# Designs tried in a protein design run: peptides against a protein of PDB entry 5TUV. Part 155

Target 1, 107 residues: chain A of PDB entry 5TUV
Amino acid sequence: KEVIDRLRYLKAEIEDLELKERELDQQKLWLQQSIKNVMDDSINNRFSYVTHEDICNCFNGDTLLAIQAPSGTQLEVPIPEMGQNGQKKYQINLKSHSGPIHVLLIN
Target 2, 107 residues: chain B of PDB entry 5TUV
Amino acid sequence: AQECQNLEVERQRRLERIKQKQSQLQELILQQIAFKNLVQRNRHAEQQASRPPPPNSVIHLPFIIVNTSKKTVIDCSISNDKFEYLFNFDNTFEIHDDIEVLKRMGM

## One batch from the design tools (peptide; made by RFdiffusion4, then SolubleMPNN)

Design b2_p24_2_s4 (from b2_p24_2, 14 letters changed)
Fold by OpenDDE base, seed 4:
Structure b2_p24_2_s4 (fold): chain B 107 residues (1-107), chain C 107 residues (1-107), chain A 24 residues (1-24)
Amino acid sequence: as target 1 above (107 residues)
Amino acid sequence: as target 2 above (107 residues)
Amino acid sequence: QDYKRTLDVTAPPVPSFHSSDLSL
């Protein structure tokens, strides 16, 4: 009896959790679309920027490069491997499909 | 007994996925709020200044920040159309996305 | 023709390493 009742309870709970998970998936999709719409709005897009001061206030002292690229730009940071000279390769690969990439030196 | 244990494992797996999805959803909400706050700040600032910021003084979203040592040598290869960039560093670097920057700004 | 530029970036060393595949 106890095992059978536990099985029934677990099956019912799993069903409820499955429904909840699907609900969250739909909410995520909705929110992602909402964010996209907000960012693509002409007025919001006009004001979607940070200043050099903003960046400098967020980071101390180091060399700061700002790389601005269109949405969907592929960013690849390979795991450092030993190069031909035995030096680790630290790389950033960027590939845009919709527009030019801009690089700014902040400090 | 074994079936009950299997269902309990499945229940726990679903609970963990739900928790993760809830956290991801909260992050997306915060991102949207931060973006809206950024836009509002910039609109107000431009109204007070009665002019837009100079073109090269701002970084438009989306962007990333690369932080590295002042001693780091950076080799940059750029395609003719500026759609492809290859950065080579002789030392380690950090990458921060625009979302993290907005968080650090307190947006 | 690809343009290659060497930038001597004078900034404090970053002790952290990041590796990922990401879309902006």
Scores: peptide ipSAE 0.044, ipTM 0.861, DockQ to the pose 0.064; fails the geometry check
Fold by OpenDDE base, seed 5:
Structure b2_p24_2_s4 (fold): chain B 107 residues (1-107), chain C 107 residues (1-107), chain A 24 residues (1-24)
Amino acid sequence: as target 1 above (107 residues)
Amino acid sequence: as target 2 above (107 residues)
Amino acid sequence: QDYKRTLDVTAPPVPSFHSSDLSL
């Protein structure tokens, strides 16, 4: 009897959790769309930038590259492997489908 | 007994997923707030200056930051349409997304 | 700096045509 009651309780709780998980998934999609809409707004888009100073304040003492690319740009960072010369290859591969990629050297 | 144990494990897994999804939602909210704050800052700054910043002085979203040593040699190959980029580094590097940058900026 | 993989990455094809090289 106790085991049966426990089983019923657990099944009911799992069902409630399934509903909650679906709710959260829907909320995530809604919020993602909201963010997209805010970013795509013409006024917001006009002012959606950071300065060189902003970047320099976030990072100290190193070479900084800023790479601006359209949303949906594919980014590949291969696992470093030994090249033909025996040196590890450190690479970044970028492919955009909707616009040009821009690169700025900050420092 | 075994069925109860199996359901308890499933319940716990679902609870953890729900917790993670709730955290992700909070992060998205913070991202949206950070973006709005950035836009407001820039609008105010341009109003005060009565001019937009020079095009090459700012980094438009979305972007990534590549951080590497000042001693690192960086080679870049670019397609004709600038849709494809291949970066080669002779040493290690770090990549940071725009979301992280906005966080570091305190937005 | 240490090499870090902090972002989810895809595996796009390598550029098939490179018209310019930039040294930094």
Scores: peptide ipSAE 0.036, ipTM 0.858, DockQ to the pose 0.049
Fold by OpenDDE base, seed 3:
Structure b2_p24_2_s4 (fold): chain B 107 residues (1-107), chain C 107 residues (1-107), chain A 24 residues (1-24)
Amino acid sequence: as target 1 above (107 residues)
Amino acid sequence: as target 2 above (107 residues)
Amino acid sequence: QDYKRTLDVTAPPVPSFHSSDLSL
């Protein structure tokens, strides 16, 4: 009797959790669409930028590269492996499919 | 009973997923707010200056920031159409997306 | 891959790395 009652309770709770999870999934979808709509707006897109000063204020006096690329550009950062000269290879590969990539040195 | 234990494990798994989804949703909300604040800031700044910024003085979204030491040697190979980029570094680097930059800017 | 331009930049490294295949 006790085990049966516990099973019923757990099943009911899991059902409630499933409903909650679906609710959150729906909210995420709506929010993602909202963000997309806001960013794709012509006026908002015109003003969707940061300055060199903004970047310099976010990071210390290191070498900073700003890479602007179209949404959907592929970014590959392979695991560092030993090169031919015995040095680890640190690499970034970028591939755009919809437009050119622009790189700026920030100093 | 084993069945009760299995349901307890499932319950816990669902609770953790819900927690993660709630956190992700909150992050998306903050991203939207940050973007709107950025747009508002830039609109105001351009109104005050009575002109847009020079084209090479700003970084348009979406973008990434690569941060590395000033001692790091960076080799960049670019395709003719600027659709492909290969970066080679002789030392480690950090990559930050535009979302993180907006957070650091306090947007 | 056909690379026609090369830019050499000297910058100091920060000891951080994340290996992944992502889309911007």
Scores: peptide ipSAE 0.039, ipTM 0.859, DockQ to the pose 0.056; fails the geometry check
Fold by OpenDDE base, seed 2:
Order: sequence, then structure tokens, then C-alpha cells
Structure b2_p24_2_s4 (fold): chain B 107 residues (1-107), chain C 107 residues (1-107), chain A 24 residues (1-24)
Amino acid sequence: as target 1 above (107 residues)
Amino acid sequence: as target 2 above (107 residues)
Amino acid sequence: QDYKRTLDVTAPPVPSFHSSDLSL
């Protein structure tokens, strides 16, 4: 009896949790769409930038490259492996589908 | 019973997923707020200056920041249309997305 | 962060630059 009651309780709770999880998934989708709409707005898009000063204030001590690319640009960073010359490969691969990529040296 | 134990494990799994999803939603909300704050800042700045910033003085979203040593040798292979980039580094690098930059800026 | 792994990009080679003298 106790085991059966516990099973019923757990099943009911899991069902409630499933509903909550689906709710959160839906909220995420709505919020993502909202963010997209805000960023795609013509006025917001016009002002969606940071300055060199902004970047320099966020990072110190090394070379900083800013890579600006259209939304949906594919970014790939292979796992560092030994190259043909016995040196580790450190690579970034970028592929855009909707526009050119721009690279700026910040410091 | 084994069935009770299985359901308890499932319950805990779902609770953890829900917690993670709630955190992710909060992050998305903060991202949207940060973006709106950025836009507002830039609008105000341009109004005060009575002109837009020079095209090469700003970094438009979306972007990434690559941080590497000043001694790092960087090879950049670019397609003719600038849609494909291959970066080769002789040493390690760090990548930061625009979301992290906005956070560091305090937006 | 987790990034996608391994896509072959074919582009013409360009000269190598030190981070201190990089101009792109």
C-alpha cells in the first residue's frame, strides 16, 4: 500500500514537472523570437554596436581581434591536434552565408 | 521498490533540467535588457555628437572577440568574397562572444 | 564554450602576421 501510494504520488509529480518543462521551453522560444525581433528592428540595428574603447575596457594585456559577421555565420574551432610539422594546430574557421566578414585589430 | 527508485531518479532529473532552463531564461532576459541599454546609450551618444561614428570605429553586432598573446603569429586566409575565413595561430587563443562583452561592459 | 568541430575551409593563403603588426 505504501509503495503503491508513493508510485502514484511520484507519477503525478512527474506529470506536473513535464508541464512545467514544456512551459519553460515555450517561454524560451518566445523570448528568443522577441530578442530576434528587437535586434532586427531597423532603429535598433542601426545602434547595435560597441566601440574600440568598450572592448579595450573589457580585456587587458593581449592582442584583441574583433570579428564581425552576419547572423548565422558558422564558427568552428577544431580540437587542437598535432600538425604535420609536429606543432599543435590552433584554428578558427568561419563561414558566412549572408554577407562578408569583417576583422578589426583592436590593440 | 525498484520502480519507486526509478521514478525518484526521473523526478530529480526533471527538477535539475527545470532549474537549468529557468537559469537560461534569466540569462536571455538579461541579454535583451543589455542590448536595449546598448542601443539607448549609442542613440544618446550620437544625438550629443550630432553625427554617427565613423564606420571603422565601431564593431557591429553580432561579433566575437579573439584574445591571444602579442607574440602569437596569426595567419588569415580569406576567400575572394570574404565569406570564408581561416585563422591559424601558432599558440592558444580565447574566444568571447558579444553577449559576454555586453556583460563585461555592465549593460 | 563548445564550438563546432572540423569544417574544411579552402581559401587562398595570405602572409603571416605577428599580433603586434597585424592589419586587417
Scores: peptide ipSAE 0.036, ipTM 0.855, DockQ to the pose 0.070

Design b2_p24_3_s1 (from b2_p24_3, 13 letters changed)
Fold by OpenDDE base, seed 4:
Structure b2_p24_3_s1 (fold): chain B 107 residues (1-107), chain C 107 residues (1-107), chain A 24 residues (1-24)
Amino acid sequence: as target 1 above (107 residues)
Amino acid sequence: as target 2 above (107 residues)
Amino acid sequence: SDDELHKENLELAKEINKKLEELK
């Protein structure tokens, strides 16, 4: 009957969608690796930077911290909690495992 | 039938996941293009200047931007090896990654 | 709001951590 035919159709379509999803997953992995390779290229790495002007043009008037975080750096943003003085604590914790962290202040 | 309805729900779920993954792939492609454009820009700029920029005038990828009010007091504790940073803010802040910056730059 | 901003920062931090780990 129609229900049986619909079930067969849906099962076949789901199978095709599974194949498509796996294809996309593989493409993502390939593209991610490609990006990594491009960034790791010596010539590209030499020129993989932005300027103070670039940053200032992206943001207006505020204090900006530019944090150069090596690969493997762990960024933590704790939940703001009340301090002893009644002021909320806003914090950023950074921990690197591969190299020093460099911070630039941009006004 | 209930089985038919269940499969249709599953089909729709898979279709939505596929759509999301396709969008994510497109974003990765744009990131790659943006990076290549950045490298090309910087390479050309250095050729025109006949020298590299001063080391402290540029921010190398990967980086993080922290945006906060100019009135915000920032306290920073740094480990001896500069592998660990603790930032304390007396007010709220915003975090931005390098990808967002490249987008804002129009790369 | 502060809570919304924190949530956004937290989400972004997760993404950044993921990307930095992948770059290793």
Scores: peptide ipSAE 0.523, ipTM 0.903, DockQ to the pose 0.027
Fold by OpenDDE base, seed 1:
Structure b2_p24_3_s1 (fold): chain B 107 residues (1-107), chain C 107 residues (1-107), chain A 24 residues (1-24)
Amino acid sequence: as target 1 above (107 residues)
Amino acid sequence: as target 2 above (107 residues)
Amino acid sequence: SDDELHKENLELAKEINKKLEELK
């Protein structure tokens, strides 16, 4: 009897949790779409940028590459392997499908 | 008894997923706020300067930041249409997205 | 380590790719 009551309670609670999880999923989708809409707004898009100073302040002391990657761009970071010259190779591959990629060097 | 234990495990699993989803939602909200703050900052700055920044002086969202040591040698090969980029480094590097940059900027 | 950094970059790249795809 106690076990049966516990089962009933757990099943009811799990049902409530399922509802809560679905609610959160919907909220996530809504918020993602909202962010997209805000970013796609003509006024917001015009001012959606950072400066060289902004980037330098975030990463002091390093060489920086700023890559403006269009939506749909594929970023690949291959496993470092030994090159033909015996040096380990560190690589980044970028492939865009919607437009040109723009790169800025920041020091 | 075994069924109760199974349901309790499932209950705990769902609770953890819900917690994770709640955190993800909070991050999305912060991203939206950060973006709006960025836009506001840039609008104000351009108003004060009475002109937009030079085209090559800013990085438009979305973007990727790659940072590496100042001693790192970087080679880049670009496709004719600029849709494909291959970067070669003689040492390790780090990748960051625009969201992280906005966070570091305090937006 | 280099391997740890590589793993981190892979995770970041995965996230970036996902976000860029969602922006389409």
Scores: peptide ipSAE 0.522, ipTM 0.902, DockQ to the pose 0.026
Fold by OpenDDE base, seed 2:
Structure b2_p24_3_s1 (fold): chain B 107 residues (1-107), chain C 107 residues (1-107), chain A 24 residues (1-24)
Amino acid sequence: as target 1 above (107 residues)
Amino acid sequence: as target 2 above (107 residues)
Amino acid sequence: SDDELHKENLELAKEINKKLEELK
């Protein structure tokens, strides 16, 4: 039957796609590890920074907070809600587990 | 016929997922390239200046950028150990990661 | 809208958290 042939074809293709997906997953993992290794290198780590000028060039006209967040830092942005004074609250919560958080104000 | 249709749906689902993973992989590659370019730029700059930049003039990776209107009032509460930060804004804000910044920098 | 912006920030925050956790 044509249907049987189609089923066989689809099953074979799905199997190939499963292999391809696993390959991509492995490549992603490898690349992530590679990036981590590169960033953890002492020389690269020393030079892994941007300047105030860099940030200002990316975002003009606004007040900017640059938050140096250590690995493992948790960022929370709660849903804006009305405060007791009738003003809507906009909040950011940061919690680090590995080290102090450093914040720079960029004007 | 129903089984055939189910497999066709599954095939399409997998194809889309593979496409997404391919895109994510490309992004990681670009991130690695951008980081390497950043390091090279900074190394060259420090060599030319014959000194490292002042510690408070640079933002070390990883970092987060928060931008808001210049009119926005920002209040910050910091824990004693600087492991916890609470930011309060009287207006909306935008969050950006370091990867986006590197992209905007053209790295 | 403010709600849309919050949604974007929330999604970005999730990605940031994920990346920072992976770097740990």
Scores: peptide ipSAE 0.521, ipTM 0.902, DockQ to the pose 0.026; fails the geometry check
Fold by OpenDDE base, seed 5:
Structure b2_p24_3_s1 (fold): chain B 107 residues (1-107), chain C 107 residues (1-107), chain A 24 residues (1-24)
Amino acid sequence: as target 1 above (107 residues)
Amino acid sequence: as target 2 above (107 residues)
Amino acid sequence: SDDELHKENLELAKEINKKLEELK
Protein backbone atom coordinates (compact mmCIF):
# COMPACT_ATOMS: atom_id res chain seq x y z
CA LYS B 1 0.00 0.00 0.00
CA GLU B 2 2.75 2.41 0.88
CA VAL B 3 4.64 1.77 -2.35
CA ILE B 4 1.49 2.06 -4.41
CA ASP B 5 0.59 5.30 -2.71
CA ARG B 6 4.07 6.67 -3.32
CA LEU B 7 3.85 5.79 -6.99
CA ARG B 8 0.53 7.53 -7.34
CA TYR B 9 1.87 10.57 -5.56
CA LEU B 10 4.95 10.78 -7.76
CA LYS B 11 2.97 10.43 -10.95
CA ALA B 12 0.62 13.18 -9.89
CA GLU B 13 3.49 15.45 -8.94
CA ILE B 14 5.25 14.87 -12.24
CA GLU B 15 2.08 15.83 -14.04
CA ASP B 16 1.94 19.06 -12.08
CA LEU B 17 5.57 19.76 -12.88
CA GLU B 18 4.89 19.25 -16.57
CA LEU B 19 2.20 21.88 -16.39
CA LYS B 20 4.52 24.24 -14.58
CA GLU B 21 7.25 23.75 -17.15
CA ARG B 22 4.87 24.50 -19.99
CA GLU B 23 3.75 27.62 -18.20
CA LEU B 24 7.34 28.79 -17.92
CA ASP B 25 7.91 28.08 -21.59
CA GLN B 26 4.98 30.26 -22.50
CA GLN B 27 6.18 33.02 -20.22
CA LYS B 28 9.57 32.90 -21.87
CA LEU B 29 8.03 33.23 -25.31
CA TRP B 30 5.93 36.13 -24.15
CA LEU B 31 8.88 37.91 -22.61
CA GLN B 32 11.05 37.33 -25.65
CA GLN B 33 8.38 38.82 -27.84
CA SER B 34 8.06 41.73 -25.47
CA ILE B 35 11.77 42.41 -25.66
CA LYS B 36 11.67 42.21 -29.43
CA ASN B 37 8.80 44.65 -29.57
CA VAL B 38 10.62 47.08 -27.33
CA MET B 39 13.78 46.86 -29.38
CA ASP B 40 11.93 47.21 -32.67
CA ASP B 41 10.13 50.34 -31.57
CA SER B 42 11.26 53.20 -33.76
CA ILE B 43 12.28 55.47 -30.92
CA ASN B 44 14.01 52.74 -28.96
CA ASN B 45 15.78 51.49 -32.05
CA ARG B 46 17.14 54.95 -32.70
CA PHE B 47 18.76 54.99 -29.28
CA SER B 48 19.77 51.34 -29.00
CA TYR B 49 23.53 51.82 -29.08
CA VAL B 50 26.63 51.94 -26.93
CA THR B 51 29.49 54.37 -27.39
CA HIS B 52 33.17 53.84 -27.99
CA GLU B 53 33.75 55.03 -24.45
CA ASP B 54 31.29 52.51 -23.07
CA ILE B 55 33.15 49.64 -24.67
CA CYS B 56 36.59 50.90 -23.72
CA ASN B 57 35.54 51.28 -20.11
CA CYS B 58 34.42 47.67 -20.04
CA PHE B 59 37.69 46.33 -21.44
CA ASN B 60 40.52 48.59 -20.41
CA GLY B 61 43.86 48.04 -22.07
CA ASP B 62 42.66 45.70 -24.78
CA THR B 63 42.12 45.77 -28.50
CA LEU B 64 38.47 45.38 -29.31
CA LEU B 65 36.44 44.48 -32.34
CA ALA B 66 32.92 45.78 -32.19
CA ILE B 67 30.86 43.74 -34.61
CA GLN B 68 27.38 44.94 -35.33
CA ALA B 69 25.77 41.67 -36.27
CA PRO B 70 22.26 41.70 -37.70
CA SER B 71 19.70 39.27 -36.42
CA GLY B 72 20.18 35.86 -37.89
CA THR B 73 23.94 36.24 -38.19
CA GLN B 74 25.84 33.03 -37.62
CA LEU B 75 29.00 33.06 -35.55
CA GLU B 76 31.57 30.29 -35.79
CA VAL B 77 34.69 29.83 -33.72
CA PRO B 78 36.79 27.08 -35.28
CA ILE B 79 39.18 25.00 -33.22
CA PRO B 80 42.59 26.66 -33.30
CA GLU B 81 44.96 24.90 -35.66
CA MET B 82 48.52 25.29 -36.80
CA GLY B 83 48.98 27.38 -39.89
CA GLN B 84 51.29 26.83 -42.82
CA ASN B 85 54.06 28.83 -41.20
CA GLY B 86 53.67 27.10 -37.87
CA GLN B 87 51.62 29.89 -36.38
CA LYS B 88 48.53 28.86 -34.55
CA LYS B 89 45.36 30.10 -36.18
CA TYR B 90 42.67 31.80 -34.18
CA GLN B 91 39.61 32.57 -36.24
CA ILE B 92 36.09 33.89 -36.18
CA ASN B 93 33.70 33.29 -39.03
CA LEU B 94 30.58 35.37 -39.49
CA LYS B 95 27.78 34.98 -41.95
CA SER B 96 24.88 37.38 -42.17
CA HIS B 97 21.57 36.69 -43.84
CA SER B 98 19.71 39.91 -43.22
CA GLY B 99 22.15 42.67 -43.99
CA PRO B 100 25.71 43.90 -43.89
CA ILE B 101 27.97 43.37 -40.92
CA HIS B 102 29.56 46.51 -39.56
CA VAL B 103 32.91 46.34 -37.81
CA LEU B 104 34.59 48.92 -35.64
CA LEU B 105 38.14 48.45 -34.43
CA ILE B 106 38.72 49.95 -31.02
CA ASN B 107 42.35 50.28 -29.97
CA ALA C 1 10.57 -0.28 -5.86
CA GLN C 2 12.52 0.29 -9.04
CA GLU C 3 9.59 2.08 -10.63
CA CYS C 4 9.37 4.42 -7.68
CA GLN C 5 13.05 5.20 -7.94
CA ASN C 6 12.77 5.89 -11.65
CA LEU C 7 9.95 8.32 -11.08
CA GLU C 8 11.88 10.07 -8.36
CA VAL C 9 14.78 10.58 -10.74
CA GLU C 10 12.43 11.97 -13.36
CA ARG C 11 10.84 14.23 -10.78
CA GLN C 12 14.20 15.61 -9.81
CA ARG C 13 15.19 16.23 -13.43
CA ARG C 14 12.00 18.16 -14.02
CA LEU C 15 12.51 20.22 -10.90
CA GLU C 16 15.98 21.17 -12.06
CA ARG C 17 14.72 22.17 -15.49
CA ILE C 18 12.04 24.31 -13.91
CA LYS C 19 14.63 26.00 -11.74
CA GLN C 20 16.79 26.70 -14.77
CA LYS C 21 13.89 28.13 -16.71
CA GLN C 22 12.96 30.38 -13.83
CA SER C 23 16.49 31.70 -13.78
CA GLN C 24 16.40 32.29 -17.52
CA LEU C 25 13.21 34.29 -17.16
CA GLN C 26 14.83 36.47 -14.55
CA GLU C 27 17.74 37.07 -16.87
CA LEU C 28 15.43 38.15 -19.66
CA ILE C 29 13.71 40.59 -17.35
CA LEU C 30 17.05 42.10 -16.45
CA GLN C 31 17.95 42.35 -20.11
CA GLN C 32 14.80 44.27 -20.84
CA ILE C 33 15.44 46.63 -17.96
CA ALA C 34 19.02 47.18 -19.07
CA PHE C 35 17.91 47.98 -22.59
CA LYS C 36 15.32 50.47 -21.42
CA ASN C 37 17.90 52.15 -19.23
CA LEU C 38 20.30 52.35 -22.16
CA VAL C 39 17.70 54.00 -24.35
CA GLN C 40 16.85 56.51 -21.65
CA ARG C 41 20.51 57.36 -21.13
CA ASN C 42 21.12 57.90 -24.80
CA ARG C 43 18.02 60.00 -25.29
CA HIS C 44 19.04 62.24 -22.45
CA ALA C 45 22.61 62.50 -23.66
CA GLU C 46 21.61 63.49 -27.18
CA GLN C 47 19.21 66.08 -25.84
CA GLN C 48 21.98 67.64 -23.80
CA ALA C 49 24.41 67.56 -26.70
CA SER C 50 21.75 68.86 -29.08
CA ARG C 51 22.93 66.38 -31.70
CA PRO C 52 23.26 62.68 -32.31
CA PRO C 53 26.66 61.04 -31.95
CA PRO C 54 28.81 60.53 -35.03
CA PRO C 55 27.95 57.29 -36.82
CA ASN C 56 31.33 55.66 -36.27
CA SER C 57 31.42 56.50 -32.59
CA VAL C 58 28.59 54.20 -31.60
CA ILE C 59 27.76 50.52 -31.94
CA HIS C 60 24.15 49.64 -32.56
CA LEU C 61 22.54 46.61 -30.98
CA PRO C 62 22.76 43.74 -31.49
CA PHE C 63 26.54 43.50 -31.46
CA ILE C 64 29.42 41.27 -30.51
CA ILE C 65 32.63 42.34 -28.81
CA VAL C 66 35.87 40.51 -29.43
CA ASN C 67 38.51 41.22 -26.82
CA THR C 68 42.19 40.54 -27.43
CA SER C 69 45.61 41.78 -26.43
CA LYS C 70 46.94 45.03 -27.82
CA LYS C 71 49.73 42.98 -29.32
CA THR C 72 47.36 40.79 -31.29
CA VAL C 73 47.33 41.28 -35.03
CA ILE C 74 43.87 41.16 -36.51
CA ASP C 75 43.06 40.55 -40.15
CA CYS C 76 39.61 40.74 -41.65
CA SER C 77 38.47 39.53 -45.04
CA ILE C 78 35.21 38.98 -46.84
CA SER C 79 34.77 35.43 -48.04
CA ASN C 80 32.39 33.72 -50.47
CA ASP C 81 29.83 36.52 -50.46
CA LYS C 82 29.43 40.04 -49.18
CA PHE C 83 27.74 38.76 -46.04
CA GLU C 84 30.51 36.42 -44.93
CA TYR C 85 33.47 37.65 -42.92
CA LEU C 86 36.62 35.97 -41.69
CA PHE C 87 38.65 37.34 -38.82
CA ASN C 88 42.15 36.06 -38.20
CA PHE C 89 44.05 36.57 -34.98
CA ASP C 90 47.65 35.70 -34.20
CA ASN C 91 46.73 35.13 -30.57
CA THR C 92 43.82 34.17 -28.34
CA PHE C 93 40.68 36.24 -28.00
CA GLU C 94 37.51 36.44 -25.94
CA ILE C 95 33.96 36.91 -27.18
CA HIS C 96 31.28 38.90 -25.39
CA ASP C 97 27.71 39.69 -26.31
CA ASP C 98 25.85 42.96 -25.96
CA ILE C 99 24.01 41.77 -22.86
CA GLU C 100 27.25 41.24 -21.00
CA VAL C 101 28.45 44.66 -22.06
CA LEU C 102 25.29 46.29 -20.76
CA LYS C 103 25.81 44.49 -17.47
CA ARG C 104 29.38 45.73 -17.24
CA MET C 105 28.13 49.22 -17.98
CA GLY C 106 25.78 48.98 -15.03
CA MET C 107 22.65 49.37 -17.09
CA SER A 1 44.59 27.38 -21.10
CA ASP A 2 44.03 28.11 -24.76
CA ASP A 3 41.88 25.05 -25.04
CA GLU A 4 39.76 26.11 -22.14
CA LEU A 5 39.38 29.56 -23.59
CA HIS A 6 38.31 28.07 -26.87
CA LYS A 7 35.70 26.00 -25.12
CA GLU A 8 34.38 29.08 -23.42
CA ASN A 9 34.29 30.99 -26.69
CA LEU A 10 32.50 28.11 -28.31
CA GLU A 11 29.85 28.11 -25.64
CA LEU A 12 29.49 31.85 -25.90
CA ALA A 13 29.19 31.60 -29.65
CA LYS A 14 26.42 29.07 -29.28
CA GLU A 15 24.56 31.35 -26.96
CA ILE A 16 25.04 34.34 -29.24
CA ASN A 17 23.83 32.37 -32.23
CA LYS A 18 20.77 31.32 -30.31
CA LYS A 19 20.00 34.88 -29.30
CA LEU A 20 20.49 36.27 -32.78
CA GLU A 21 18.28 33.60 -34.22
CA GLU A 22 15.57 34.37 -31.70
CA LEU A 23 15.71 38.04 -32.64
CA LYS A 24 15.13 37.20 -36.28
Scores: peptide ipSAE 0.518, ipTM 0.902, DockQ to the pose 0.026

Design b2_p24_3_s2 (from b2_p24_3, 15 letters changed)
Fold by OpenDDE base, seed 4:
Structure b2_p24_3_s2 (fold): chain B 107 residues (1-107), chain C 107 residues (1-107), chain A 24 residues (1-24)
Amino acid sequence: as target 1 above (107 residues)
Amino acid sequence: as target 2 above (107 residues)
Amino acid sequence: SDDKLQELNKELAKEINEKLAAAK
């Protein structure tokens, strides 16, 4: 009896959880589209920037490189491997598909 | 019963997925709010200054921030296909996206 | 020196931007 009751409960709960998960999936899709629409708005796009001061306030003392990478750009940061001279390679690979990449140096 | 145990595992797996999706949804909401706040801030700032900021003084979204020691040498090359960009560093660096920057800015 | 290194990086960044602009 206890096992049967537990099975019934679990099956019912799983069904409810399936519905909840689908709801969340739809909400995520909706919100993603909403964010895209907001960012693509001409007025919002005009003001969608940060300043050098903003960046400097977020970080202290280090050299800062700002890369304006177009949407869809793929970023790869490989694990450092030994180079030809036995030195570890620290690299960033970028592949742009939709436009130019702009680089700014902030000291 | 084995069936009961299997359903318990399935239930727990679904609960964890739902929790993760809820967290992701919350992050998206925060991103949208942060973006709207950024736009509002910039609009107000430009109104007060009576002019837009200099073009090279701002970083437009989307962007990537790389911070490294001031002693780090940075080299960049463009691949043959013109869509791949390779950044080489002689020391360690950190990568940050625009979302993280907005968070650090308190947007 | 660190300052010289930064200057070199700054110049490199300019070159990069110029290259990127030319590649458009």
Scores: peptide ipSAE 0.339, ipTM 0.892, DockQ to the pose 0.047
Fold by OpenDDE base, seed 1:
Structure b2_p24_3_s2 (fold): chain B 107 residues (1-107), chain C 107 residues (1-107), chain A 24 residues (1-24)
Amino acid sequence: as target 1 above (107 residues)
Amino acid sequence: as target 2 above (107 residues)
Amino acid sequence: SDDKLQELNKELAKEINEKLAAAK
């Protein structure tokens, strides 16, 4: 009886958790769409940028590349392999399908 | 009982997923807030300056930041249409998305 | 370590790709 009661309780709780999970999924979708709408707004889009100063303040003392990547751009970081000179190769591959990629060097 | 144990494992798994989804939702909320704050800042700044920033002085969203040591040598190969980029580094680098940058900016 | 960093970059790249794909 105790085992049966525990089983019933667990099943009921799992059902409640399923409902909660679905609720969260819907909220996520809604918020994602909201963000997209906000970013796609013409006024917001016009002002959706950061400055060189902004980037420099976030990363001190490094060489910085700012890559403006259009939607749909594919970024690949291959596993480093040994080159002919015995040094590991560190690479970034970028491929865009919708427009040109723009790169800025930040001092 | 074995069945009880199985359900308890499932229950715990669902609880963890819910927790993760809640965290992800909170992150999305923060992203939206950060974006709105960014837009507001830029609008105000341009209003005060009575002009937009120079085109090459800003990085428009979406973007990617790559940072590496000042000693790192970076080579870049670009396709004619600028749709493909190959970066070669002689040392390690880090990649960051625009969301992380906005967080670091305190937006 | 360098290897760990590269693994992190790979993961980050994956996330970025997903975001960029979703934005399209």
Scores: peptide ipSAE 0.455, ipTM 0.899, DockQ to the pose 0.026
Fold by OpenDDE base, seed 5:
Structure b2_p24_3_s2 (fold): chain B 107 residues (1-107), chain C 107 residues (1-107), chain A 24 residues (1-24)
Amino acid sequence: as target 1 above (107 residues)
Amino acid sequence: as target 2 above (107 residues)
Amino acid sequence: SDDKLQELNKELAKEINEKLAAAK
């Protein structure tokens, strides 16, 4: 029956797609590792920075905080809650485990 | 048959996941390129200036950018330990990662 | 809306955490 043939075809295609998905997953892991290696390189690390001008050009007219967060840092943005004065609390929580957090105020 | 329909749905789901993963891989490639371009730019700039930039004039990766109105009051406190920071804003803010910044810079 | 923005920030924070964790 045509249905049987369709079922066979679909099953075979799904199997091929599973293989493709696994291939992509592996490629992602390799690429992520590659990026890490590039960033961890001593020379690249030395020059892995942006300037105040760079940031200002990206965000015109606003007050900017630049937070240099070490790897492993935990960033939390709680859902705004009403404060004692009835104002919503807008907060950022940072927790580092590997080194100090450095904050720069821009503009 | 119902089985055929079920498999077709599964096939479509897998195709969509594959498409998404392919897109993510492309983004990672672009990130790597952007980083390499950043490093090259900075190396060239320092060579021309014959000196590195002042430590507090640059933001080292990885970093987070927080932008808010110039009228926004920002309070920062260190709590629990030296690696924990709490930021309080009296108004809304936006968060951006370093990857987005590099994109905006045209790297 | 402000609420939507904060929700977006929360999602962005999650993504950033994942990136920072991966870099660890």
Scores: peptide ipSAE 0.443, ipTM 0.898, DockQ to the pose 0.027
Fold by OpenDDE base, seed 2:
Structure b2_p24_3_s2 (fold): chain B 107 residues (1-107), chain C 107 residues (1-107), chain A 24 residues (1-24)
Amino acid sequence: as target 1 above (107 residues)
Amino acid sequence: as target 2 above (107 residues)
Amino acid sequence: SDDKLQELNKELAKEINEKLAAAK
């Protein structure tokens, strides 16, 4: 009796949670589309940049590379493995689909 | 009953997913706000300067920041496929996306 | 492709070397 009641309760709650999850998924899609639209706007796109100063203020004491990668670029950072000479391999693989990648050294 | 326990586990799993998705939505909202603030800042700055910044003085979104030791040797190779780039480092590095940078900037 | 590779490597090496020299 108690088990049956608990089962009914749980099933009903799970159904409600499913609806909530779908709602959140939809909201995410809408928001992502909104962000895309805002960024693709001609005026916003014109001003969608940071300065060297901005970057330098965020990071100190290191060599900084700024990689301007077009939208849709795929980034892969493989797990470091020992190379042929016994040195660990630290690599970044980039694959662009929409244009050239521009690299800047930030001093 | 076993069925009751299974549903309780499922319930908890769904609750956790919902929590995660809510957090992700909040982050997306903050990203949009940060971007709008960035655009506003840059528009104002250019209006005051009465000119756009030099092309090589700014980093356009989207971008990736790589930071590594000043002593790290960095090599870049372009594959036969012109859209593939391989960066090799002789030491560890960190990667940051533009979203994180905007956060660090306080946008 | 090789020409572009060499050009990019040359540019990167130059920039890195200049920075390293300035850091000394």
Scores: peptide ipSAE 0.277, ipTM 0.883, DockQ to the pose 0.170; fails the geometry check

